# Ledger of designs, part 80: peptides against a protein of PDB entry 3C2G

Target 1, 209 residues: chain A of PDB entry 3C2G
Amino acid sequence: IRTFDLLGLLLHDSDAIDGFVRSDGVGAITTVVQYPNNDLIRAGCKLLLQVSDAKALAKTPLENILPFLLRLIEIHPDDEVIYSGTGFLSNVVAHKQHVKDIAIRSNAIFLLHTIISKYPRLDELTDAPKRNRVCEIICNCLRTLNNFLMMWIPTPNGETKTAGPNEKQQVCKFIEIDILKKLMSCLSCEGMDTPGLLELRSTILRSFI

## One batch from the design tools (peptide; made by RFdiffusion4, then SolubleMPNN)

Design b2_p18_4_s1 (from b2_p18_4, 13 letters changed)
Fold by OpenDDE base, seed 5:
Structure b2_p18_4_s1 (fold): chain B 209 residues (1-209), chain A 18 residues (1-18)
Amino acid sequence: as target 1 above (209 residues)
Amino acid sequence: SELLQKALEEFEQQLLEE
């Protein structure tokens, strides 16, 4: 725990973060968070979030790391772990097709739905700090989903991947009435990425209609 | 699908009402 806190203080610039990632820092964190210690898991996931936008991640093999993290988020009800994990996921899939493919094969779309389904509507949360954290989690999920859907939008060059039937089915779960109500509740949250929600809607329309 | 189209139309309408 203390080591992760100290590392977090030192990893504040892009060069230091890139150096850490090149030295298999992400693999090291994922090894440590396999131990059943909630404080350690929180600290490790927070550190993962801090390095999640590193350029060096494009050259880092994530085939073993990403499925493990997704499973960790799936089984932990901890808002801080989910926040950090979904934040990591949203950043690492950005602009990296191979990472998106790993995430999708690892049931990421279904996991995102599960996460959103577990939280109440934001308007039902009276505690502002908790409401804001849940809002951030939902935003991370939506941003990740948008990144997945963008793969299936035809490019001008005609090169597009097509979503499989399973992926389409999983995406369709996001248009369930209960999910839509929760997504709508995000619009009332201070600091919510309303443009991101609108972008997601547009992406869904272009991908599946 | 028709179901998806309907759901998205409803969702869009809700967004416009906010």
Scores: peptide ipSAE 0.018, ipTM 0.442, DockQ to the pose 0.072
Fold by OpenDDE base, seed 4:
Parts: structure tokens; sequence; C-alpha cells
Structure b2_p18_4_s1 (fold): chain B 209 residues (1-209), chain A 18 residues (1-18)
């Protein structure tokens, strides 16, 4: 825990972060957070989030890391872990098709649905810190989902990947009325990326129409 | 930085001790 805190204090510039990632820092963190210590898991996931946009991650094999992190998020009912983990996921899948594929194969779409489903609508949360954290989690999930869906939208040249039947089924769950209500509730959240949410909505519609 | 290198070494050492 103390080491993670120290690392978090030192990893403020992109070069330092890249250096950490090149030294297999992400793999090391994921090894440590396998121990059943909630504080350690929180600290480790926060550090993962901090380095999640590192350029060096493009050269880091994530085949063993992502499935583990996804499982960790699945089994941990901790908002801080979920926040950090979904933030990490959102960042690492961005602009990286290979990483998207790993995440999808690791049941990420279903997990995102599960995460959204477990939280109430934001307007039902009276505690502002809790509401804000949930809003951030939902935003991370939505950004990740958008990144996945965009793979299956035809490009101007007519090239596109096709979602598998399982992926299609999982995506269909996001148009359930209860999920849609939760998504819409995010529009009222302060600091929400409203344009991003609207983009996702458009992407969803394009995926089903 | 030197401090970062030290922190990484401590982190690696922690991993070896577990």
Amino acid sequence: as target 1 above (209 residues)
Amino acid sequence: SELLQKALEEFEQQLLEE
C-alpha cells in the first residue's frame, strides 16, 4: 500500500509513467492485487488508472492483465475499485483494436451492463460524493462501450468488423428501459460528458438500425 | 527520476517477499 502511494506521487509525468509501464509495472500491480486486501486492491487499481493512458501500454501484452482486472471489478463491490478499473479499461481500449478484442473476449460488455445495473439512477442518490462517483463509473462504462460499438460501424470505405452473436446479445441489454433510464439520468449529472453520452446514444442507434 | 527508480525497486522487492 505504501509503495503504491509513493509510486502514485512520483508518476506525474508521461516519461516516468512510460518508464514504469515498460518495466512491467502494470503486470506487477496486477500480481499484487491478487491478494485479498481491500486497501491494497484500491491502491493498486488507482495506480493502474493513473498509468492507463501511457503510450507504452501499446507495447505491453494485456492478455493476462485485462481478464484479471475484469474479474476483479466483477467480484468487488467497491466503488473505488470499480471507478479505477473501469477508468483503466476505458483508457486502455482507446485506439487499440487488439485490446478491445481482448476485453470483449473477456466478457467486458456484459460486465459493463452488470456495473450499470447494480447502481441506482443518479437522481435517486442523495449523497453528492456517492452520486458523483457513480456518475464517473457510468461515464467510464459508457465510454468503453462506445469504443466497442464503433468497431462495428461501417467506415467510409465500407470496411467494418461484425459483432458476434454473443456480443450482439450483450449489446442489446443496453437498450433495456431500466438501463436507458439510468443513462438518461447521467445527463443531469454535473461534470458529465454530455456530448459523449449523446455520441454513445447515436452509436447505439446506428448499431440497431 | 532517481526517486522513481527507488520506488520501483522497493515495489519489486515487495513482490519478491510475498
Scores: peptide ipSAE 0.017, ipTM 0.464, DockQ to the pose 0.014
Fold by OpenDDE base, seed 3:
Structure b2_p18_4_s1 (fold): chain B 209 residues (1-209), chain A 18 residues (1-18)
Amino acid sequence: as target 1 above (209 residues)
Amino acid sequence: SELLQKALEEFEQQLLEE
């Protein structure tokens, strides 16, 4: 725990972060967070989030790391772990087709739906810090989903990958009335990415209609 | 498909009103 806190303090610039990632720092963190210690898991996931936008991650194999993280998010009900984990996921899949494929094969779409479904509407949360954290988690999920859907957008000049029937069905669940009500409740939060939600709407229409 | 499109349009409209 203390080591991760110290690392977080030292990894404050992009060069240090890239150096850490090139030295298999992400693999090291994922090894350490396999221990059943909640504080260690929180600290490790926070550090993962901190390095999740590093350029060096483009050259890092994620075949074992990403499925492990997805499983960790699935089994750990901790909002801080879910926040950090979904933040990591959203950053690592951005502009990286290979990483998107790994995530999708690891049932990431279903997991995102599960995460959104588990939380109440934001207007039902009276505690502002809790409400804001839940909003951030939902934003991370939606950003990740948008990144997945972009790979299935038909382009006039090329063969686009098509979503499988299972993936398509899972995506359609995000527009169910109960889910939409939850998404609408996010608009009441100051930190909500409204442009991102509009982009997601556009992406869904272009991908599935 | 029509229901989906309508739901997405309603969702967009709500987002723009906020």
Scores: peptide ipSAE 0.022, ipTM 0.496, DockQ to the pose 0.080; fails the geometry check
Fold by OpenDDE base, seed 1:
Structure b2_p18_4_s1 (fold): chain B 209 residues (1-209), chain A 18 residues (1-18)
Amino acid sequence: as target 1 above (209 residues)
Amino acid sequence: SELLQKALEEFEQQLLEE
């Protein structure tokens, strides 16, 4: 725990972060967070979030790391772990087709739905810090989903990947009435990425209709 | 797909009304 906190304090610039990633820092964190210590897991996931936009991650094999992190998010009820994990996921899949493919194969779309389904409507949360954290988690999920869907948008060159029937079915779950009500409740949260919701809607329409 | 489109349009309309 203290080591992760110290590392977080030392990683102030992109070069330091890239250096950490090149030294298999992500792998080291994933090894440490396998211990059943909630504080350690929380600290490790926070550190992962801090390095999640590192350029060096584009050259880092994530085939073993991503499935583990997705499983970690799935089994942990801790909002801080989920926040950090979904934030990490959102950043690492951005502009990286190979990472998107790994995440999708690891059932990330369904996981995102599960995460959103876990939380109550934001208007039912009276604690402002909790409400804001849940809002951030939902935003991370939606941004990640949008990033997945963008790979299936037809390009002018006519070459596009098509989402399989399973992926389409999983995406359709996001428009279930209970999910939509929950997403609508996000509009009551200060700082909510409403444009992100509209972008997601647009992306779904372009990808599947 | 038509049902999906309608649902998404309704959702968008709700967002615009907020």
Scores: peptide ipSAE 0.018, ipTM 0.464, DockQ to the pose 0.075

Design b2_p18_4_s3 (from b2_p18_4, 14 letters changed)
Fold by OpenDDE base, seed 5:
Structure b2_p18_4_s3 (fold): chain B 209 residues (1-209), chain A 18 residues (1-18)
Amino acid sequence: as target 1 above (209 residues)
Amino acid sequence: DELLKEALEQFQKELEEE
């Protein structure tokens, strides 16, 4: 715990973060969070979130890291772990096709649906801190989904990936009325990535309509 | 899929109300 707190204080700039990642810092964190200690898991996932946009991650093999993190998020009911883990996922897949492919093969699409589905509607949450945290989690999941859907939209040069039958089945679950209502509710939350949510709305329309 | 059609129609309606 104290070590992760100290590391978090030292990793305040992009060069320090890249240095940590190049030194297999992500692998080190994933080793530590395998221990059944909730405080360590929270601190480790928070540190993962802090380094999740590092340029050095493009050169880091994530084949063993992503499946582990996805499983961790799946089995933990802790909103702080889910927030940090989904935040890490959304950032690490950004602009990295190979990482998107690893995440999809690791059942990320289905997991994201499961996470969104387990939370109540934001309008049913009266506690502002809880509502904001839930909104952030849903936004992280939806941002990740947007990154996946964008792979299957034709580019101006006519190149496109086609979603496989399994991926198609998994993404169709995001068109469920309850998921769409949660997307709309997130657009009404203050301090959220409204442009990103509007982009996802556009991506859904382009993908399914 | 009728469920998909209904969900998309409802989503389109919500977008038009914004």
Scores: peptide ipSAE 0.033, ipTM 0.510, DockQ to the pose 0.067
Fold by OpenDDE base, seed 1:
Structure b2_p18_4_s3 (fold): chain B 209 residues (1-209), chain A 18 residues (1-18)
Amino acid sequence: as target 1 above (209 residues)
Amino acid sequence: DELLKEALEQFQKELEEE
């Protein structure tokens, strides 16, 4: 715990973060958070989020890391773990086709749906910090979904990856009215990734209409 | 396909109301 907090203070610039990632820092965190301590898991996932946009991650094998993280956020009901884990996922899949493929094979689409579905409507949350955290989690999930959907949209050159039948079925769950209402509710939250949510709206329309 | 279309139409309507 204290070590992760200290590391978080030291990893304040891109070069330090890249250095940490090149030294297998992500693998080290994933090893430590296997200990069944909630505070340790929270601190470790928070540190993962802090390094999730590192350029060095493009050269880091994620075949073992991503499935582990996805399992971690699946089994932990902790909003802080889920926030950090979904934030990490959304950042690492960005602009990385191979990482998207690992995530999809690891049942990420279904997991993201499950995460969104378990939370109440934002209007039912009276505690503002809790409401904002839930909104951030939903936004992280939806941003990740957007990154997946974008793979299957035809490019101007006519090239497109086709979603498999299972992926199509899983993605169709995100057009359920409950999910769409939660997307809309997130657009009303201050300080959220409104541009990203609007992009997802556009992506949904292009994918399903 | 019809259920999907209805859900998307409802979603579009909700977007226009905000």
Scores: peptide ipSAE 0.030, ipTM 0.495, DockQ to the pose 0.041
Fold by OpenDDE base, seed 4:
Structure b2_p18_4_s3 (fold): chain B 209 residues (1-209), chain A 18 residues (1-18)
Amino acid sequence: as target 1 above (209 residues)
Amino acid sequence: DELLKEALEQFQKELEEE
């Protein structure tokens, strides 16, 4: 725990973060968070989030890491873990087709839907810190979804991947009225990634209409 | 929330127009 906190204090610059990632720091974190210690899991996932935009991640094998993290998020009813984990996921899939493929094969789409579905409506949350955290989690999930959907939208050059039948079915759940309401609720939250959510809205329209 | 209502109405309109 203290080690992760200390590491988080030291990993402020991109070079240090890249150095940590090149040294299999992500693998080390994922090994440590396998122990059933909630504080350790929180600290580890937070550190994962901190390094999740590292350039060195493009060279890191995530085949063993992503399935583990997804499972951790699935089973751990902790907003801080879910926040950090979904944040990590959203960042690591960005601009990395291989990582998107790993995440999708690891049932990420379904998991993201499950996460969003489990949280109450933001208007039902009276505690502002809790509401903000839930909004951030939903935004992380939706940003990840956007990254997936974008793979299946035809580019001007006509190149596109086709979603598999299972993927398509899982993605179709995101046009449920409850999910759409949560998307719109996030758009109404101050300090959220409004451009990203608007992009997702556009992506949904292009994907399903 | 009037902002949410307007946003949902706009989103629904967009879905219906396509």
Scores: peptide ipSAE 0.027, ipTM 0.568, DockQ to the pose 0.051
Fold by OpenDDE base, seed 2:
Structure b2_p18_4_s3 (fold): chain B 209 residues (1-209), chain A 18 residues (1-18)
Amino acid sequence: as target 1 above (209 residues)
Amino acid sequence: DELLKEALEQFQKELEEE
């Protein structure tokens, strides 16, 4: 645990983060989070989030890492683990088609829907820190979904991948009224990625409408 | 890079000792 905190302090610049990632730091963290220690799991997932935008991740094989992280998020009810894990997921899939494909094959779409669905409405949360954390989790999930949907939107100059029938069915769950209400509630939260949520709204409209 | 590597190696060692 203390080591992760120290690592987090050292990983304050992009070069240090890239160095850590090049040294298989992500693999090391994912090994550590397999231990049945909640504090260790929290610290490890937080560190993953801190390095999730590293340029060096484009060269890191995630085929063995991402499924384990998704499973961790699935089985842990801990909001801090879910926050960090969904944050990591949203960042690592950004601009990386191969990572998106790994995530989708690992049932990420369904998992994201499950995560959003399990949380109460934000208006039912009276504790501001809890409400904000839940909003951040939902935003991470929705940002990840946006990244997936964008793969299937025709670009003027490119062949778009078509969603498989299973992926399409899984994505259709995100237009459920409950999910859309949660999206709208997140738009009303201060300090959230409002531009990203508005982009998702646009992406949903283009994908389903 | 070396300091991070050493810290990771030390951390792995600590985990193996738990």
Scores: peptide ipSAE 0.030, ipTM 0.605, DockQ to the pose 0.013

Design b2_p18_4_s4 (from b2_p18_4, 13 letters changed)
Fold by OpenDDE base, seed 1:
Structure b2_p18_4_s4 (fold): chain B 209 residues (1-209), chain A 18 residues (1-18)
Amino acid sequence: as target 1 above (209 residues)
Amino acid sequence: DEELERALKEWEEALRKE
């Protein structure tokens, strides 16, 4: 725990972060968070979030790391872990097609749906810190999902990757009535990614229905 | 599915109000 907190304080610039990542720092974190200690898991995921935009991650194999993180988020009912993990995911998939593919193959789309679905409506959350954290988690999920969907949007050059039938089915879960009501409840939250919601809707309606 | 269409419409209307 203290080590991760200390590392978080020391990793204050991009060069230090890149150095940590190049030294297999992400692998080291993933090793530590395998221990059944909630404080370690929370601290480790927070540190992952802190390094998630590192340039060096583009050169880091994530084939083993991402599935592990996705599983961790799936099984761990901790908002801080989910926040950090979805934040990490959203950053690492950005502008990296191969990373998106790894995540999608690891059932990330369905996981994002599960994460959003597990929380109550935001308009029912009276505790502001809790509501804000859940809002941020949903924003991370939306950003990640939109990043995935971009792979299947027709480009001006006519080249379009087609989503497989399983992926299409997973995406279509986001237009079911229950999840729509959930997503609508997010609009009342300050700091909600309303553009992301619009993008999601537009993409699904245009390309998946 | 009429229920789905209604939900999609409601979602659209909600987004327009923001």
Scores: peptide ipSAE 0.023, ipTM 0.611, DockQ to the pose 0.045
Fold by OpenDDE base, seed 2:
Structure b2_p18_4_s4 (fold): chain B 209 residues (1-209), chain A 18 residues (1-18)
Amino acid sequence: as target 1 above (209 residues)
Amino acid sequence: DEELERALKEWEEALRKE
C-alpha cells in the first residue's frame, strides 16, 4: 500500500511514468492486486490510472492484464476500484484498435452496462462526494463505450469493421428503458459528459438500430 | 416499443436542455 502511494507521488513526469511502464510496472501492479486486500487493490488501481496514458503502454502486451482488470472491476463493488479501473480502461483503449479488441472480447461492453445499471440514480444521491464519484465512473464508461463504437462507424477513408451480432446486441442494451432512465438522471450532475451521451445515442440510433 | 420510443424522446429532450 505505502509503496504504491509513494510511487504515485514520484510519478509526476512522463519520463518517470514511461520508465515504470517499460519496467513492467503494470504487470507488477496486477500481480500485487491479486491479494485479497481492499486497500492494496485500491492503491494498485489508482496507480494504474495514473500511468494509463503513458506512451510506453503502446508497447506493453495487455492480453493478460486487461481481462484481469475487467474481472477485478466486476467482482469488487468499490467505487474507488471501479473509478480507477474504468479510467484506466478508457485511457488505454483510446486510439488503440488492438486494445479495444481485447477489451471487447473480454466482455467489456456488457461490464460497462452492468456498472452503470448497478449504481443508483444520480438524482437520488444526496452525498455530493459520492454523487460526483459515480458521475465520474459513468463518464469513464461512456468514454470507453464511445471509443468502442468508433470502430464500427463508417468513415470516408477508413476500413470500417462491422460489429458482430453479439457486440450489436450488447450495444443495444444501452437503449433499454432502465438504462436510459439512469443516463437521464446523470444530466443533472455537474461535470457529466453530455456530449458523450449524445454521441452514444446518435451512434446507436444510426448504426445499430 | 412505445415505451422505448418515449424513453428515447425523453432522453433527446433532456439532452437538448443541457
Scores: peptide ipSAE 0.025, ipTM 0.639, DockQ to the pose 0.045
Fold by OpenDDE base, seed 3:
Parts: C-alpha cells; sequence; structure tokens
Structure b2_p18_4_s4 (fold): chain B 209 residues (1-209), chain A 18 residues (1-18)
C-alpha cells in the first residue's frame, strides 16, 4: 500500500509516468495486484489509472495484461477497483486498434454490458458518493464501448472492417429494454457523458440494426 | 420490435431533455 502511494506521489509529470511505463511499471503493478489483498488491488488499479494515458503504453505489450485486468473487473466487488480498471481500459484502447482487438477478443464488449447491468438504476441510489462513482464507471464503459464501435463505422472511402457475428450480438445487447432503462437513469446524474450516450445510440442504430 | 421502438424513442426523448 505505502509503496503504491509513494509511487503515485512521485509520478507527477508526463516524463516520470512515461519512464515508469517504459520500465515495465504496468507489468509490475499487474504482478502485485495478483495477490488476494483488496487494499493492494485498490492501490494498484488506482496507479494503473494514473498511468493509463501515457504515450509509452503504445509500445507496451498488453496481450497478457488486458485479459487479467478484464477478469479482475469482472469479479471484484469494490467500486473503486471497477472505476480504476474501466478507466484504465478506456484510456488504453483509445486510438490503438491493436489494443481494441485484444480487448474485444477477451470478451470486453460483453463485460462492459455486465458491469453496467450489475448496478442498480442511478435514481435508486440515495447515497450520493456511491451514485457518483457508479455514474463514473458507466461513463468509462460508454467511452470504451464507443471506442470499440468506431472500428465498424463505415468510412467515406467504403473500407470498413465488419464486426463478427459474436461482436454484433454483444453490441445488440445494449439496445435491450432493461439496459436502456438503466442508461436513461444515468441522465439525471451530474457528470454523465450524455454525448457518449447519443453516440452509442446513433452508432447502434446506423450500423447494427 | 414494438418494445424496442418504444425504448429507443424514450431514450431519444430523455437525451433531448438533458
Amino acid sequence: as target 1 above (209 residues)
Amino acid sequence: DEELERALKEWEEALRKE
């Protein structure tokens, strides 16, 4: 715990963060969070989030890291871990086609649906800190999902990668009535990614229906 | 299909109010 806190205090600038990532810092964190200690897992995932937008990540092999992280956020009960993990995922897949492919092959689309689905409607959450954290998690999921869907949006030049049948089926789950009701409940939350919701809706309607 | 259309309409209306 103290070690990650100390590392977080040392990583105040982009150069330090890039240096940490180039030194296999992400691999080091993922090794530590394999221990069944919730405090270590929380601290490690927070540190992952802090370095998740580092330029050096473009050169970091993620084939072993992403599947592990996806499994962690699938099963871990702590909202702080889920927040940090989904935040990391959303940042690491941004503008990186090969990373999107790794995540999608690891069933990330369905996992995002599972994460959103496991939480109650935001309007049913009376505890403001919890409601806000859940809202942030959903925003991370939406951002990640929209980044995935960009792969299958037709370009003006007619070259488009087609979604496989499994991916298409997973995306279509986001237009089921129960998930739509949950997504609508997010609109009342301050800080909700309303543009992201619009983008998701538009993309699904245009490309998947 | 009717349920889906209703849900999509409600979603659109909700997004416009935000």
Scores: peptide ipSAE 0.024, ipTM 0.648, DockQ to the pose 0.047
Fold by OpenDDE base, seed 4:
Structure b2_p18_4_s4 (fold): chain B 209 residues (1-209), chain A 18 residues (1-18)
Amino acid sequence: as target 1 above (209 residues)
Amino acid sequence: DEELERALKEWEEALRKE
């Protein structure tokens, strides 16, 4: 636990972060967070978030790491773990088609839906720190989801990948009544990625219905 | 569900303004 916190304190510059990642630091973290220790898991996921935009990650195989992280987020009902994990996910999938594919194959779309569905409406959260954290989690989910969806949006040249039937079904779950009500309740919340919400809806309505 | 209808309308209006 202290080691990850200490590492986080040492990893302040991009070169140090890249060095850590090149030394299989992400793999090391994922190994450590396999132990059933909540504090360790929290610290490890936080460190993952800190290195999640590292340039060196482009050269790091994520085939084993990403499914593990997704499973960890799924089974660990901790806002800090979910925040860090979804933050990591959103950063690592950005501009990386291969990583998006790994995440999607690992049911990331459904997981994002599950995460959003499990949290109460933001307007029902009276505790500001809790509300803000949940808001950030939802924003991470939206950013990730929009990054996935862009793979299936037609390009100006007309080239596009087609979402599989399962992926399409998973995406369409975001327009079901219950999740829509929840997402809509976020529109007026301070700090919400309102453009991301609108993008999500627009994309689903245009391309998936 | 009036809340849903309102929310849907607001979203549609927001999308139209985008």
Scores: peptide ipSAE 0.027, ipTM 0.609, DockQ to the pose 0.054

Design b2_p18_5_s2 (from b2_p18_5, 9 letters changed)
Fold by OpenDDE base, seed 1:
Formats: C-alpha cells, sequence, structure tokens
Structure b2_p18_5_s2 (fold): chain B 209 residues (1-209), chain A 18 residues (1-18)
C-alpha cells in the first residue's frame, strides 16, 4: 500500500509514467493486487488509473491484464475499486481498436451494465461524496460504452464493423426501462458527463433502433 | 414497453436541452 502511494507521488509527469509502464509496472500491480487485501487492491487500482493514459500502454500487451481487471471489478463491491477500474478501462480503450476488442471479448459490455444496475438512482443518494463517486463511475461506464459503440458506426467511406448479435443484445440492455430511469437520474448530478450520455443515446438509436 | 422506452429516450434529450 505504501509502495503504491509512494509510486503515485513519484509519477509527476508522462515520462515517469511511461518509464513505469515500460518496466512492466502494470503487470507488477496486477500481481500484487491478487493478494486478498482490500486496501492493497484499492491502492493498486488507483495506481492503474494514474497510468491509464500512458503512451507506453499502446505497446503493452493487455490480453491478460484487461480480463483480470474486469474480473476484479466484477467481484469487488468497492466503489473505489470500481471507480479506478472503470476509469482505467475507459482510458485504455480510447482510440485503440485492439484494446476494445479484448475488452469486449472479456464481457466488458455486460459488466458495464452490471455496474450501472448495481447502484441506485443518483437522486436517491443523499451522501454527496457517495453520490459523486457513483456519478463518476457511471460516467466512466458511459464513456467506455460509447467507445465500443463507435466501432460500429458507419464511416464516411461506407465501411463499418458490424456488431455481432450478442453485442447487440448486450447493448440493448442499456435501453431497458430500469436502466433508462437510472440514466435520467444522472441528469441531476453536476459532475455527470452529459455529453457522454447524449452520445450514448444517439449511438444506440443510430445503431440498434 | 417500446413506447415507454422511446419516451424516456426523448426525455433524456429534452432534459439535457433545458
Amino acid sequence: as target 1 above (209 residues)
Amino acid sequence: SEELKKKLLEELFEEEAK
């Protein structure tokens, strides 16, 4: 835990972060967080989030890392773990087709739905710190989902990858009534990624309805 | 219902536009 905190303090610039990543820092974190200690897992996931936009990640194989992280998020009810993990996911899939594919194969779409479904409506959360954290988690999920769906939007060239039937079915779960009501509650949150929510709406309508 | 889904999606857009 202290080591992760120290590393976080030392990583002040992109070069330091890249150096850490090139030294298999992500792999090291994933190894350490396999120990069943919640504080350690929180610290490790936070560090992952801190390095999630590193340039060096583009050259880092994520075939083993992403499935592990997704599973970690799935089995841990900890908001901090989920926040950091979804933040990491959102950042690493951005503009990286191969990473998106890994995530999708690892059931990421369904996981995002599960995460959103887990939390109550934001307007039902009276504790502001809790509400804000949940809001951030949902924003991460929406951003990630949008990144996935963008792959299946027709390009000006008329070429597009087509979502498989399983992916379509999973995406359709986001327009279930209970989910839609929950998404409506997000509009009351000041920190909500409203553009992301609108993009999700637009993309779902364009691609699947 | 599908109609309700459509309505909720529309409401999302309208609420954002306010």
Scores: peptide ipSAE 0.056, ipTM 0.687, DockQ to the pose 0.047
Fold by OpenDDE base, seed 4:
Structure b2_p18_5_s2 (fold): chain B 209 residues (1-209), chain A 18 residues (1-18)
Amino acid sequence: as target 1 above (209 residues)
Amino acid sequence: SEELKKKLLEELFEEEAK
């Protein structure tokens, strides 16, 4: 725990972060957080979030790391872990088709739905810190989902991947009534990435409706 | 339930549906 905190302090610039990532820092973190210690897991996931936009990640194999992280998020009810994990996921899939594929194969779409389903509507959360954290988690999930969906939208040259039947089914769960209510509650929530949500809405419409 | 879903969908996609 203390080590991760110290590392976080040292990783305050892009070069240091890249150096850490090149030295298999992400793999090291994921190895350590396999130990069943909640504080360690929280600290490790926070550190993962800190390095999640590193350029060096483009050269880092994520085939083993990403499924592990997704499973960790799935089984760990800690908001901080979920926040960090979904933030990591959102950042690493951005502009990286290969990483998107790994995430999707690892049931990421369903996981995002599960996470959103876990939390109440934002307007039902009276504790501001809790609401803000949940809001950030939802934003991470929606941004990630948007990144997935965008790869299935035809480009001007007519080229596009097609979502598989399982992926389509999982995406359709986001337009279920309970999820829709939650999404609607997000639109009026202070701090919500409303432009991002609207972008996702447009993407969903173009993709599936 | 279906009517409510329809309403929610309409509200969610109202801008794009215009």
Scores: peptide ipSAE 0.047, ipTM 0.685, DockQ to the pose 0.043
Fold by OpenDDE base, seed 5:
Structure b2_p18_5_s2 (fold): chain B 209 residues (1-209), chain A 18 residues (1-18)
Amino acid sequence: as target 1 above (209 residues)
Amino acid sequence: SEELKKKLLEELFEEEAK
C-alpha cells in the first residue's frame, strides 16, 4: 500500500509514467492486486488509473491484464475500485481498436450494464461526495460504451466492423427501457458530462435506428 | 423483438427532446 502511494507521488509527469509502464508497471500492479486485501486493491486500481493514459500502453500487451481487471470490477462492490477500474478501461480503449476488441471479448459491455444497473439514479443521491463519485463512474461507463458502439457505425468510405452475435446480445441490454430511463435521468444531473451523454445518445440512435 | 426495442428507443428519445 505504501509503495503504491509513494509511486503515485513520483508519477506526476508523463515521462515518469511512461517509464513505469515500459518497465511492466501495469503487470506488476495487477500481480499485487490479486491478493485479497481491499486497501491494496484500492491503491493498485488507483495507480492503474493514474497511468491509464500513458503513451507506452500502446506497446503493452493487455490480453491478460484487462480481463483480470474487468473481473475484479465485477466482483467488488467498492466504489473506489469501480471508479478507478472504469476510468482505466475508458482511457485504455480510447483510440485503440485492439484494446476495444480485448475488452469486448471479455464481456466489458455487459459489465458496464451491470455497473450502471447497480447504482441508484443520480438525482436520488443526496450526499454530494457519493453522488459525485457515482457520477464519475457512470461517465466512465458511458464514454467506454460510446467508444465500443462507434466501431460498428459505417464510415463515409463504407468501411465498418460488424458486431458479432455475442456483442449484439450484450448491447441489447442497454436498450432495455429501465436502463434507457436511467440514462435519460442523468441529463439534468449536476456534474454529469451532459455533452458526452448526448454523444452516446446519438451513437445509440445511429446504431439501432 | 429488435423492432419493438427500436420503437421504444425512438419514443423515449422523442420524449426527452421535448
Scores: peptide ipSAE 0.031, ipTM 0.621, DockQ to the pose 0.042
Fold by OpenDDE base, seed 2:
Structure b2_p18_5_s2 (fold): chain B 209 residues (1-209), chain A 18 residues (1-18)
Amino acid sequence: as target 1 above (209 residues)
Amino acid sequence: SEELKKKLLEELFEEEAK
């Protein structure tokens, strides 16, 4: 755990981060977090988040890493793990169709729904730090979902993939009334990416309704 | 209907955003 903390302190420069990633740093983290230590898992996931926007990730195979991370998020009810993991996911899928495909095949859409469903409405959370963390988690989920949906919206440039029936069904769960109420509660949250939430709404409407 | 759902979705988000 101290090693991860030290690494986090040293990785302030983009070149250093890229160097870490090129040296299979992501793989190293995923190996270490297999040890059943919650503090170690938290630290490792936080480090993953810190390097999640590295350019070197474009050359890093994620076929084994992403499914592992998604499973880790699924089995650990820890807000910090979920925050870091969803943050990592949202960053690595951005502008990378191949990575999006890996995530979707690994049941990411369903997982995002599960995560949002797990948490109460933000207006029911009186503890400000908890509310803020949950808000951030939901934002990560929504950004990730939006990135998935954008693959299936026709663009002026090139051909667009069509969502499969399973993916469409999974996406439709996000416009169910219970989920919508939770999403609406985000609009009142200080610091919420309201424009992003509205963008997701528009994306859903354009794609499926 | 899908159209009704679309309208509801738009209105609900707009209402909550106020």
Scores: peptide ipSAE 0.029, ipTM 0.611, DockQ to the pose 0.089

